Peptides against a protein of PDB entry 7Q4I. Designs and how they scored, part 41

Target 1, 281 residues: chain A of PDB entry 7Q4I
Amino acid sequence: HENSTIAERLYSEVRVLCWIMTNPSNHQKKARHVKRTWGKRCNKLIFMSSAKDDELDAVALPVGEGRNNLWGKTKEAYKYIYEHHINDADWFLKADDDTYTIVENMRYMLYPYSPETPVYFGCKFKPYVKQGYMSGGAGYVLSREAVRRFVVEALPNPKLCKSDNSGAEDVEIGKCLQNVNVLAGDSRDSNGRGRFFPFVPEHHLIPSHTDKKFWYWQYIFYKTDEGLDCCSDNAISFHYVSPNQMYVLDYLIYHLRPYGIINTPDALPNKLAVGELMPEI

## One batch from the design tools (peptide; made by RFdiffusion4, then SolubleMPNN)

Design b1_p11_8_s2 (from b1_p11_8, 5 letters changed)
Fold by OpenDDE base, seed 2:
Order: structure tokens, then C-alpha cells, then sequence
Structure b1_p11_8_s2 (fold): chain B 281 residues (1-281), chain A 11 residues (1-11)
């Protein structure tokens, strides 16, 4: 009843390794539900933790336990990926254990780009980093070349990358990546709609009478509209998704169908040369 | 980021 030929093609041509930021206390509560839902659509799924869990496929990184060590965990996670998995994928997604990702939509966005292009994508924020940085919660995806530059060029140089484990992990990696000329890409669709979201769908879809003082509006790099035009038809991620909501989203996106409506996918864009980006909208 | 602070509140 369903034709997934294009999705299968992209699964093969746009290989994604997803690593999930988690901790031992969340293995059963959160991470397991990622594995049982959207994480199964990654080419490779790894849970980055402080303790090994064979049921989860969790890696014990040499990081201390604590909320203030997320940057340390991110550095060690990418070191681990570079050492063991750099050739297992073309793109490397960081997500939280409460992030939901539509991996097929991410592959569609990434398809034209060379993995040898030093670029990364996500929900771009404007503060602290000149080119912007990507929201940690919405998840961000690095090209293979971006990972190489981060691990080989940035991390070993304290002038380019923070050596201690303190700070906001998303800001710190953003600084490091900028310093090695990894470009902060534009993840918006052809209509200028965002694809990576740092909140649940409800918060983006419902025009909240949120005071214009809400930090998000000050942080977002690209102007975005509220309401139905907030989100791409090919949205990639949402944050603060509860375990139960992950199953709901899986059902709504992959199972529930309006009878008699057939979606025809757009043609794939032409592939870009190494170093080439899509034109800014 | 404020997001990181909010994450800390929700955890």
C-alpha cells in the first residue's frame, strides 16, 4: 500500500549516524523510547552515556556524571565517532533523549550536499557566534568533514575550542566549528520554513500569546512566522517530546493516513559540488 | 543558552 522507494534510496545514499545524549538514569525512562521509535530509522544509532548498556547500545564515555558536563560529553562523543564510526555514515546527528526526529526529512534536506563539505545544520541561533550556532535540543547534524575538522583541528587547539567541560554544549561546539570554517547552514525549506525545532509541535503551531519577550524570538537566526507557516511540511525535529509523545508522533507520521490523499514527493534537487551551499532564501 | 537552562528545569 505504500511506496517507499525514494526513502529507501535516500537511506542508502544519505547515511546518518544518530548519537543520542543520555545518562544512566534516563536509559529506561527516555532513551529506550528513542530506540523504539524514530531512532530505528537511523543508519546507525548510538547512545552516548557515562555507563554501558548492552540492551540500549549505550557507550560509556569517559565523562563525569553531572548536568554541567554536557560539553565534555559532546566532545567525547564526537571523538568516539571519529575513531570508530567516521566511515559508517555521511552525516552525524546529535539529538537529546527527548528529541524526536523525522530522519527521512533530514535525508531530503541533506541530499544535495556533499558530506565532504564542511557544514552543519539545525535550528540556527544568532547570539554568541557570528555565523550562528545550532540549538542543542533541536538536534544538529554535522557532515563527515565537519566532524573531522571538529575532532582533528578544533578540539586539540585551546585557542579554537574550549578545553574545559563547562559551558553550553551547543554554543561551544558552534564556536569551535566556526573557528575551523565549518559553515552554519540554512536548514529552511524552499518556502523559508524551519525544519529543526527546539520545542514540541504544539508550541510552534499554536500562535502562543507568548510575549515578544520570549527568548526564542530573540535567538532565532532567521525570521520565522507563527502558526501553520512556522514549520516545513518536511520538518525534521522537535524537542521536549515525552516518551509517550514519541509513540504518538510515530503513529501520526508513519501510520495514520487520510484516506484518498496521496502525497507526491518533489523531485530531488541537483547535487552540489564540494564546498557549495544551497542559495540562501 | 536559555534552552539549556530550560532543559535543566525539565530534567
Amino acid sequence: as target 1 above (281 residues)
Amino acid sequence: SPEEEEKKRLE
Scores: peptide ipSAE 0.169, ipTM 0.830, DockQ to the pose 0.220
Fold by OpenDDE base, seed 5:
Structure b1_p11_8_s2 (fold): chain B 281 residues (1-281), chain A 11 residues (1-11)
Amino acid sequence: as target 1 above (281 residues)
Amino acid sequence: SPEEEEKKRLE
């Protein structure tokens, strides 16, 4: 027997639309497995592609395929969301078709924040953008107000947002969001541990995998350690998760239980006012 | 980004 009362409350109060970056060649190979695993826990799930797929719920955006068009696809995806779905959720998550997300943990992080606060969260990187930007692969979540500002204020202005479809998707949206005063939030838990991760759990949990010269250590905005202290007990996302690993993670997180261990959730924090952020750690 | 470049190598 399971008590999901708090999770059900947060599902209703912290509504999340998840959009998945994909392409027609990955509809069956990758995207379908997102839909069959963690994507089912979103309030709304949409796959953003260049071809329509009614079985997947994929939208054909007016963009070409290829890595050079990822920024173009992101712009069109948020335009589509703003036009059709801006009132369907409070928060809007971008993820890749190889990102795994624990949506309940994301709702817990987002609970105190107002959707009318211009803020977004993810794995924050320090280069190129003064306030930082969020890793594309780890996934990032915008408030409703952040989406509004991005689509209505940033995208129409070439001085605020790159008009070409080329460039690093995550960097370019980070620049645009900064230019319209959307804040790059701190997604760390109360112990200072990260919640959004640009790699698989193994790469973060096992210290021996990376040299100190690895780019990640130069890019990460907040200091982080490897090992068991690398990751929050309420971690939200991991990247480079294979389709098979998605099913394994679903089993481990939602089905496998150690007998006789009961997890009592912490009390929910107080809600913040519009424009208010949690204090930096 | 280095992340995007790494994704190119894994695909």
Scores: peptide ipSAE 0.175, ipTM 0.830, DockQ to the pose 0.259
Fold by OpenDDE base, seed 1:
Structure b1_p11_8_s2 (fold): chain B 281 residues (1-281), chain A 11 residues (1-11)
Amino acid sequence: as target 1 above (281 residues)
Amino acid sequence: SPEEEEKKRLE
């Protein structure tokens, strides 16, 4: 009894390639559960690993495993995407194997933007990068032009992008993207509510769940509140989602309905010109 | 970020 006409339209017009950061030890434990839940709603889904897995559709990147290789994996993942998949999508999402994403809500956010606009979105943090950078765990999405600039202009130049594989992955890509004039977009909804979240829903929804001294409150780029006003009705992602919780979220979001309540979607906004952004709230 | 450092610890 569902009407998915608008969602189907956005699936065709806002094509998303999702790449999942994983490792061989997590293929069965975590990554396969992404594939069986939210990952099936991507236009294309690729798992970036150090070992090939044909059942998972995992790619073996030329990187080692370990704590200091996440930045290396991100660089090689986007190189691989640019070489093989740059025309397969309009937008390119990085997520972890414990990130849950509502892809339809991401398409809604991205709809007005041109994929030829050099922009990326996520949970914006303020330290280290002047324009901010996007949280690695919450996931972040690059336009096709942003991927091109990252791979072709930034990565080959050590002055623009860190050549070694050390450092915080999210900070380093943020620096590189800033250096090639890829804009850190505002992912908040029209009410100023966030859409990308670096923690599980419970941590954002429950007031005073964390101490005010918790690092997150010092890192968040935009002022945010706790409680029900923390999160958009069209939230996109949550981090630290266990494999079991992925199935629970999939059920709650896509199957469970309160009888007699029908949600009518808002009208789509007007499309923006190339290089144009929505005004910040 | 502190988040990324924690992630690295859990991997």
Scores: peptide ipSAE 0.208, ipTM 0.846, DockQ to the pose 0.224
Fold by OpenDDE base, seed 4:
Structure b1_p11_8_s2 (fold): chain B 281 residues (1-281), chain A 11 residues (1-11)
Amino acid sequence: as target 1 above (281 residues)
Amino acid sequence: SPEEEEKKRLE
């Protein structure tokens, strides 16, 4: 037995709609396992696909399948959310069907921010976009205002947002969001540790797992370390998580307990005003 | 290549 009072409070106060990028071939292979694990902790869970699946709660977006259509799918997904679900949540998470998310940790990070603040969070990369953009694989979360600006102000204007469906979806949305003054937030914890990760925990936790020439080290916006200090104790997401590993992570995070160790949560920070961000570390 | 790894990230 555990005390989840704070988590329950945040579930109510920091409402998160999670939309999962998937395709019909992955409904059973991947997406179903998201629904059975971390996705159940979202306030609303929607799978964005090219085919409807009532068992999965998948939406058929008017897009083709394939890597070259991910940007198109992202645009249509947020249009769909804005039309049908903009008031169902305060924050709107994009994740892949192989992304694992600790939603409680995301709510903790988001708690001080107003959903009317034009901001989004994720694993920030530095190339292509001046303020940075968020890794698609690590998942990224938009405030309600960010979604509004994206759909209403950016998407209709070809000068602000790419009209075709080609390009890297995370870069393209990053460009669009910058052009409508949606801020790329800092998702790091108070110790400067990251919360959104574009790889599995093993790749971040093990020192020298990758070569220093690996693209990730050139792309990461904030300086990061490997090893035990790589990741926040309140980490939010990991990418390239297999369906089986989703269940393992669910067990390890929510069920497995070291006997005799009791963790107490940190105090919640003060809420910020609309438009206010936490100071950068 | 870095480009190939970037493509993998976008999968």
Scores: peptide ipSAE 0.075, ipTM 0.799, DockQ to the pose 0.219; fails the geometry check

Design b1_p11_8_s3 (from b1_p11_8, 6 letters changed)
Fold by OpenDDE base, seed 1:
Structure b1_p11_8_s3 (fold): chain B 281 residues (1-281), chain A 11 residues (1-11)
Amino acid sequence: as target 1 above (281 residues)
Amino acid sequence: SPEEEEEKRLL
């Protein structure tokens, strides 16, 4: 027997639209497996592509394919969301077609925040953007007000947001959001542990998996440790998750249980006022 | 990002 009463409450009170960055060559190979695993736990799931796919619920955006068009695709994806879906959710998650997300843990992190607060969350990096920006691969989530400011205030102004489609997608959205006073939130838990991860669990959990000279340690905004203390018990995302590993994670997180162990959830925090953030740790 | 290009080289 399972008791999902709190998760059901959060599903209703913290509505999440998930949009997945994909392309036509990945519809069957990757995106379909997102839809069959973690994507089914979003309030709404949309695949952003260059071709329509009615089986996948993929949207054909007016963009080319390739890495040099990712920023163009992100701009068109958020324009499409603002035009058609801005009232369908409170929060708007970008993820890749190889990102795995525990949506219940994201709802728990977002619960105290107003969707009218201009904020976004993810794995925060420190280069290029003064307040930081969120890793593209780990996925990032915008409030409804952050989407409004991005689409209505930033995108139409070449001084605030890059008009061409070139550059690093996550850096460019980070610049645009900073220029319209959307705050780069702190995604860490009360113990200072990260929740959004740009790699697979193995790369974060195993100490000395990377050299100390590895770029990630220079890019991470908050000081983090390797090993079991790397990751929140309420971790939200991992990147480079293969289609097969999505089903493994779905089984391990939602089906596999150690017999006789019952986790009692912590109490929900108090809701914040509009414009209020949790204190940084 | 520059990160995503380096991430994809290390995986």
Scores: peptide ipSAE 0.060, ipTM 0.794, DockQ to the pose 0.220; fails the geometry check
Fold by OpenDDE base, seed 4:
Structure b1_p11_8_s3 (fold): chain B 281 residues (1-281), chain A 11 residues (1-11)
Amino acid sequence: as target 1 above (281 residues)
Amino acid sequence: SPEEEEEKRLL
């Protein structure tokens, strides 16, 4: 028997709406596997598509398909969330249909923060945006206030937010959020280890998997290492997770247990005031 | 990002 009392408390106190970036060709191939694995641990799960799918809970956004429309889809997704779901959660996660998320670890990271604090978290990249921006693939989570500022203050103003649908969605939302004073938070754990990952666990855990010239090392906002110190014990997300790997991760994280090892969770940190952030490490 | 296109080529 597991004691889930703290996880159940956090499920109630740190409500997360997860929206999944998908398309009609991926509803059965990818998105369904998110719904059957980690997506079931969100307080609300919505698939943002160009076609409705009632079995999936997919929404047809008024956008075209293809990579050049991801920014358009992100804008329409957050408009849809703001109109229909802004009170259904405290935090709003964007993930891809090949992102795997440990939602309990995200709730633990978010617990001290007020949802009225204009903040967002993810894998922070340093280029293009002064405060940084969050990797689209690793997934990123906005506070309720960040969603409000994005939709109400940024999107209607072409000086603050790109009106066309072109560009890198993660960079463009990062620019928009910076322009409305939504803070790019630090998602690292108390040891300085990352929690949001733009690759599969193998690529972060295996030293020298990539050359030191690999773009990721130039893009990462915080210094990170490969190997065992790459990743928080409370890691939140991994990207490029195949549908089969989602079930493997779901089994390894939630079902497979080493007999005789009991993990005791760390104490919850103190809650921060509205507008307060944890100190950067 | 342009990076997401390079990532998908390396994976």
Scores: peptide ipSAE 0.061, ipTM 0.796, DockQ to the pose 0.232
Fold by OpenDDE base, seed 2:
Structure b1_p11_8_s3 (fold): chain B 281 residues (1-281), chain A 11 residues (1-11)
Amino acid sequence: as target 1 above (281 residues)
Amino acid sequence: SPEEEEEKRLL
């Protein structure tokens, strides 16, 4: 028997709305598998699409389909969340329909922070945005105040936020958030290990999978090592996770146990004041 | 991002 008492407490105290970037062609192929795996551990799960799907809980946003509209879809998704769901959660995760997320590990990372702190977390990249921006594929999580600032202060101002729907959605939201003083948080654990990953576990865990010239090593904001030290024991997300791999990860993380090994969770940190961040490592 | 174009080259 498992003791989930701390996870249940965090489920109540650190409420997460997950919105999934998808399209009608992926409802059955990808998004359904998110709903059947990790998405069931969100406090609220919404699929952001161009077509409604009542089986999926998909919302039809007023956007076109195609890669050139991802930024448009992100803007409309956060507008929809702000209008209908801003009080339904404390934190607002964007993920792709091929992102896998360990929501309990995200709640643990977020626990000390006030949702009224203008902050967001993810896999931080250094290009294009001075404070960095978060990888779109790894998924990124905004505080309630960050969503408010994005929708109310940034989106209406073309000087602060790109009005057209073109561009890299992750870079463009990163620019908008910086322009309204939403802080790009540090998602690393106390050992300096990453928690949000833009690739599958295999690509991060296996040294020499990529050469040192690979763009990722030039883009990462924080220096991280390859191999077992790449990844926190409390890792939050992986990208390019196939539908079949989602079920494998669900089994490995939530069902498969080594007999006779008991993991004792660390004590919860003290809660931070509004506007306070954890010290950078 | 360059992420979306370069990530597809690794898969």
Scores: peptide ipSAE 0.075, ipTM 0.801, DockQ to the pose 0.211; fails the geometry check
Fold by OpenDDE base, seed 3:
Parts: sequence; C-alpha cells; structure tokens
Structure b1_p11_8_s3 (fold): chain B 281 residues (1-281), chain A 11 residues (1-11)
Amino acid sequence: as target 1 above (281 residues)
Amino acid sequence: SPEEEEEKRLL
C-alpha cells in the first residue's frame, strides 16, 4: 500500500487547472495520451483547440491553427478560463500536448505561495523581457491573481499586451504579465536545481548533449549545469515527450519502486503572505 | 522562442 496522505492534502489545498495547447490533428495522436497519463492528476484538465472534442474534453477556441496562432490561442484560452473556471483552481498551468508534468511536485513548489500573489513559474528565460519569461514548451503556471491581471488588465490594453495573434506566445505573455506587475518567480529547488525543463530528461541529464553555443545556454535565466545536478529531485516538467514516453514516465515515476527504499518527503515550508516570494538562490 | 524553431529542426 502507498501512503498518499500528503499528496491528497496538497491536491485539495493547491488546486491546479491544467490547460493543454493542442490542435484537431493532435487530439488522438498526442492530447489523449496526456489525458491518460499526467493530466489525470490535475484538479481540472482542459484541452484548448480550434475544434470541440467531447471525448477529449477539448474546447474550440475562436482561433486559427499553426504556430503563428499560438499567441492567439493562449489569449483565448486564458479568457475562457477566466470566464468559466477562475474559481475551479488556485493555479493555472499551460502545457503543450508533448509536455509531461509531475503535478505533485508542482503543488509542492506552489504550496507556500498565495494564489492571490501576482506570480507565475516555469523555466525562466532572460531575453526580450526584463524580469524574464517562462518557456512555452516547459509549461508555465499562473496564480489566480496572475490570470485575473492578464485577462482583465493586460489583454484589453494594446499598450500592455499585443493585440494581434502573431509572435512567440511565451515571450508575448511574459511581456503582458510584466506590464501588469505579475512577477516571474524562481522555480528552482533549495539546491538551485531547475524544476521546469524545455527538453526531455535525457537532454538535461546527459552532459555535453549540446554544444556551448546552443541557444538554451544563452537563454536560461539562472545558471544551470548538465548531468544529475541539472534537475531537482522534485522536477515538475519535461518537453518533447512522445506519447509512448509519457506512459514510460508514468510507470517509472508512479509505479516502479526499488524494493526496500522508502522516500520520506521533506516538511512543507511555511506559507508566505500575499505578495511574498521565496528568496532567490 | 527558439524552442519553437528547434521543434522545426527536430521535425
């Protein structure tokens, strides 16, 4: 028997709505595998598409398909969430249909924060946005207050938020959020290890997988290393995870156990006041 | 981001 008491407590106290960026061509190929794996651990799971799919729980947003429309889809997704679901969760995760997320590790990271704190978390990149922005592929999580500020204060104002649907969605939301004083949080663990990853575990865990000129090393906001020290023991997300790899990860993380090894979780940190952040490392 | 361009390189 597994003891899930702490995870069940965090499931109730740190409610997460996950929305998945997808398209009609990926409903069966990718999105359904999210629903069958890590997405089942969200408090609410919604697929944001251009076509409705009642089997998937996909919403048809009033947007076109293709990479040039991802920013449009992100804006409409958060508008839809604000209108229909803002009280269904405390935190609102964007992920791609090839992002894998350990939702329990995300709840652990978020536990000390108030959902009324204007903050968001993810893999922080340094270009284009002064405070940084979060990688789109690694996924990013907004507090309820961050969603409110984005939809109510930023989106209606072309001076604060890009009105057209073009541009890199992760950069554009990062600009909008900065303009309404939503803070780009530090998602690293107490050892300074990352939790949100824009690639598969293999690409982060294997040293010298990329050259020193690889864009990632120029984009990463916090200094990081390759190898086992790359990644938190409480890592949250990985990107470019194939449908088959999602089932492998689900098995390895939640089912496979080394006999005779029992993990004891760390104590929960103290809760922060509204507007308070954990110290940067 | 270049992440989207890298996905174009991997596809």
Scores: peptide ipSAE 0.076, ipTM 0.793, DockQ to the pose 0.240

Design b1_p11_8_s4 (from b1_p11_8, 6 letters changed)
Fold by OpenDDE base, seed 1:
Structure b1_p11_8_s4 (fold): chain B 281 residues (1-281), chain A 11 residues (1-11)
Amino acid sequence: as target 1 above (281 residues)
Amino acid sequence: SGEEELKKRYE
């Protein structure tokens, strides 16, 4: 009884390639559950690993495993995407193998933007990078032009992009992108509510769940509140989602319905010109 | 905890 006409339109017009950060030890434990849940709603889904897995569609990148290699893996992942898949999508999402993403909500956010606009979105943090950077755990999405600039202009230049593989991957890509004038966009909805979240829903929805001294409150770029007003009705991502919780979320979001309640989607906004951004809220 | 993992990533 569902009408998915608008979602189908956005699936065609806002093409998303999702690449998942994983490792061989997590192929069966975590990555396959992404593939069996939210990952199936991407236009293309690729798992970036250090070992090939044909069942998972995992790519073996020329990097080692471990936290010290995450930046290296991110660089190689985007190099691989640019070489093989740059025309397969308009937008390119990085997510972890414990990130859950509502891809339809991401397409809705991205719809007005041109993929030729040098921009990327996610949960924006304020330290280390002047314009901010996007939290790695919440996932972040680059336009096609942003990927081009990152791979072609930033990566080959040690003055613009860190050449070694050490450092926090989300901070380092944020620095590189800033240096090639890729803009850190505002992913908040029209009510000023966030869409990308670096924790599970419970941690954002429950007031006073964390101490106000918790680092997160010092890192967030935009002021946000806890509780029901924390999160957009069109939220995009949550992090630290267990494999079991992925199936729960999939059921709750796509199957479970309160009988007699029908949601009518808002009208799509006007498309922006190349280089144009939505105004800050 | 997930919080600890995030802390380690930004230290």
Scores: peptide ipSAE 0.038, ipTM 0.758, DockQ to the pose 0.767
Fold by OpenDDE base, seed 3:
Structure b1_p11_8_s4 (fold): chain B 281 residues (1-281), chain A 11 residues (1-11)
Amino acid sequence: as target 1 above (281 residues)
Amino acid sequence: SGEEELKKRYE
């Protein structure tokens, strides 16, 4: 038996709506496995698709499929959320149907922040956007105020937000959010370790897995290490996680325990005022 | 599979 009192408290106080980027061909292949694993720990879980699926709880957005339509799908997804679900949560996570998320760790990171603070978190990349943008694959989470600003202030203005549906989804939303003064937050833990990851754990944990010329090392906003020190003890997300790996991760994180080792959680930090961020590391 | 998993989804 486990004591989940703190997790239950955060579930109530840090409400997260998770929307999953998917398509009809992946409803059964990928999306349903998100629903059966980490997605069940969201306060609300919605699958954003081009076709309705009542079994999956998928919404048919008025967009086409393909990589060139991902930006369009993101815009329509957040419009849908704002219209129907803006008060159902405090924070709004975008994830892919091959992203795995430890929602409790995300709630822990978000706990001190006001949802009325215009901020979003993820794996921050430095190119294209001055303040940086969050990697699409690692998933990113917007505050309620960030969603409001995005949908109400940015999207209607072609000078602030790209009107067509082409372009890199994560870069485009990053530009839009910057233009309405939504801050790109620092998701690193107190030790400076990352929490959102654009690859599977193996790719981050194994030293020298990639060469120095690999694009990732030029894109990351904050300096990071490889190996066991690459990742926070409270890591939030990984990308390119297969359906089978999702079940493995679920088992390892939530079920498998080393007998005789008891984890004691750190105390919750003080809550920040509206507009206040955690100090830089 | 490994190289494909390291590709970004940029257009």
Scores: peptide ipSAE 0.039, ipTM 0.754, DockQ to the pose 0.374
Fold by OpenDDE base, seed 2:
Structure b1_p11_8_s4 (fold): chain B 281 residues (1-281), chain A 11 residues (1-11)
Amino acid sequence: as target 1 above (281 residues)
Amino acid sequence: SGEEELKKRYE
């Protein structure tokens, strides 16, 4: 019924390691459902925790649990990846245990870029970091070179990267990456629509009567619209997705089909040279 | 998850 040839090609050519931020209390409640849904479409899936779980494939990082340790966990996670898995993938996605990701769409976005280009993608926010930083909740993906620079060049230098474990993990990694010239990429599609989202689809698709004072509108790096034009047809991620919603999304995206409608994928763009980015819209 | 961190930071 279905032709997945191009998706299979991208699975092989754009290898993605997904690491999931979790904790022992969420192994069964949340993380397990990531593993049973979108996480199975990663080339490699690792759950970064404080306790080992063989059923989940969770790694026990040498970090404490708590809100003030997320930055510490992020640093240790990427150190672990660099030491054990840097050659297992081309791109390295951080996601939360309540983030849903359409990995095929991420591979499509990443396809033209060299993994040796120091770049990372996500939902770009403008505060705190001059070039912007990627929202932690929406998930963000680093190239292999970005991981190398982060772990080898940034982390060991307290002038470049915060040495303590406190602070907002997404802001802190954004600062570190900027300091080692890792570029904050533009994840928007050719129509200028976003691909990484820090909220559930409903919050983005439905024009909210929310006050323009809502922080999100002040934080977004690129201007975006609400409604159907909010989101790319090739959207990559959503946050605050409940375990039940993950299964719903899996069904809607990968199983439910409108009879008689056939989607033809766009041609793949030309590959970029090392260090080259797609033109910004 | 990072939900609590996001809420604390952005709310």
Scores: peptide ipSAE 0.037, ipTM 0.750, DockQ to the pose 0.284
Fold by OpenDDE base, seed 5:
Structure b1_p11_8_s4 (fold): chain B 281 residues (1-281), chain A 11 residues (1-11)
Amino acid sequence: as target 1 above (281 residues)
Amino acid sequence: SGEEELKKRYE
């Protein structure tokens, strides 16, 4: 039997609402598999679409479909969350319908932070936004205060936030958040290893998978390596995970165990004050 | 591949 006492404590103290970016054509193909795997470990799970689906718990946002409308969908998704769910969680995760997330590891990372601190986390990229922005595919998580600032302060002001629905979704939200002083946090662990990943585990773990000219190496905000040292033991997310791979990951992470090996979790860090961040590595 | 999709988006 497992001892999940600490995980249960964090489930209660670090409440996470997960919203999944999807579309009607992917409700059955992709989104339902998120719901049947890692999505069940969120405190609240909502699928943001253009069509309602009661079986999936999908919301029909007033937006069109296609890549040209992803930014529009993100804006409407957070407006919907703010109106209906802002007090249902402390943290608000955006993920794609092909993103896999270990929610317990995210709660561990977020534990010391106040939800009233204007901060968000993910895989930080350095172009276009001075403080950086979080990769859309890897998923990113906003504090409750960050959501408030985004919806109430940024979205209504065309000078702070792009009014058109076109553009790169992750870049545009990054610009908006910076303009309202939401901080782009550092999601790395104490060893300097990343937790949010824009690719599948194989692409990060296998050395020399890409050359140094690959765009990713120019985009990453923090220096990182490939191989076993690429990724935290408490990694949070991976992208481009197929529906079948989601079930495999669920099995490997939550069911498969090497007999005789017991993992003892590290002690929780001290909680930070409102507005305080962990020291830079 | 996932890399190609991201590459296309950021180019």
Scores: peptide ipSAE 0.037, ipTM 0.755, DockQ to the pose 0.665

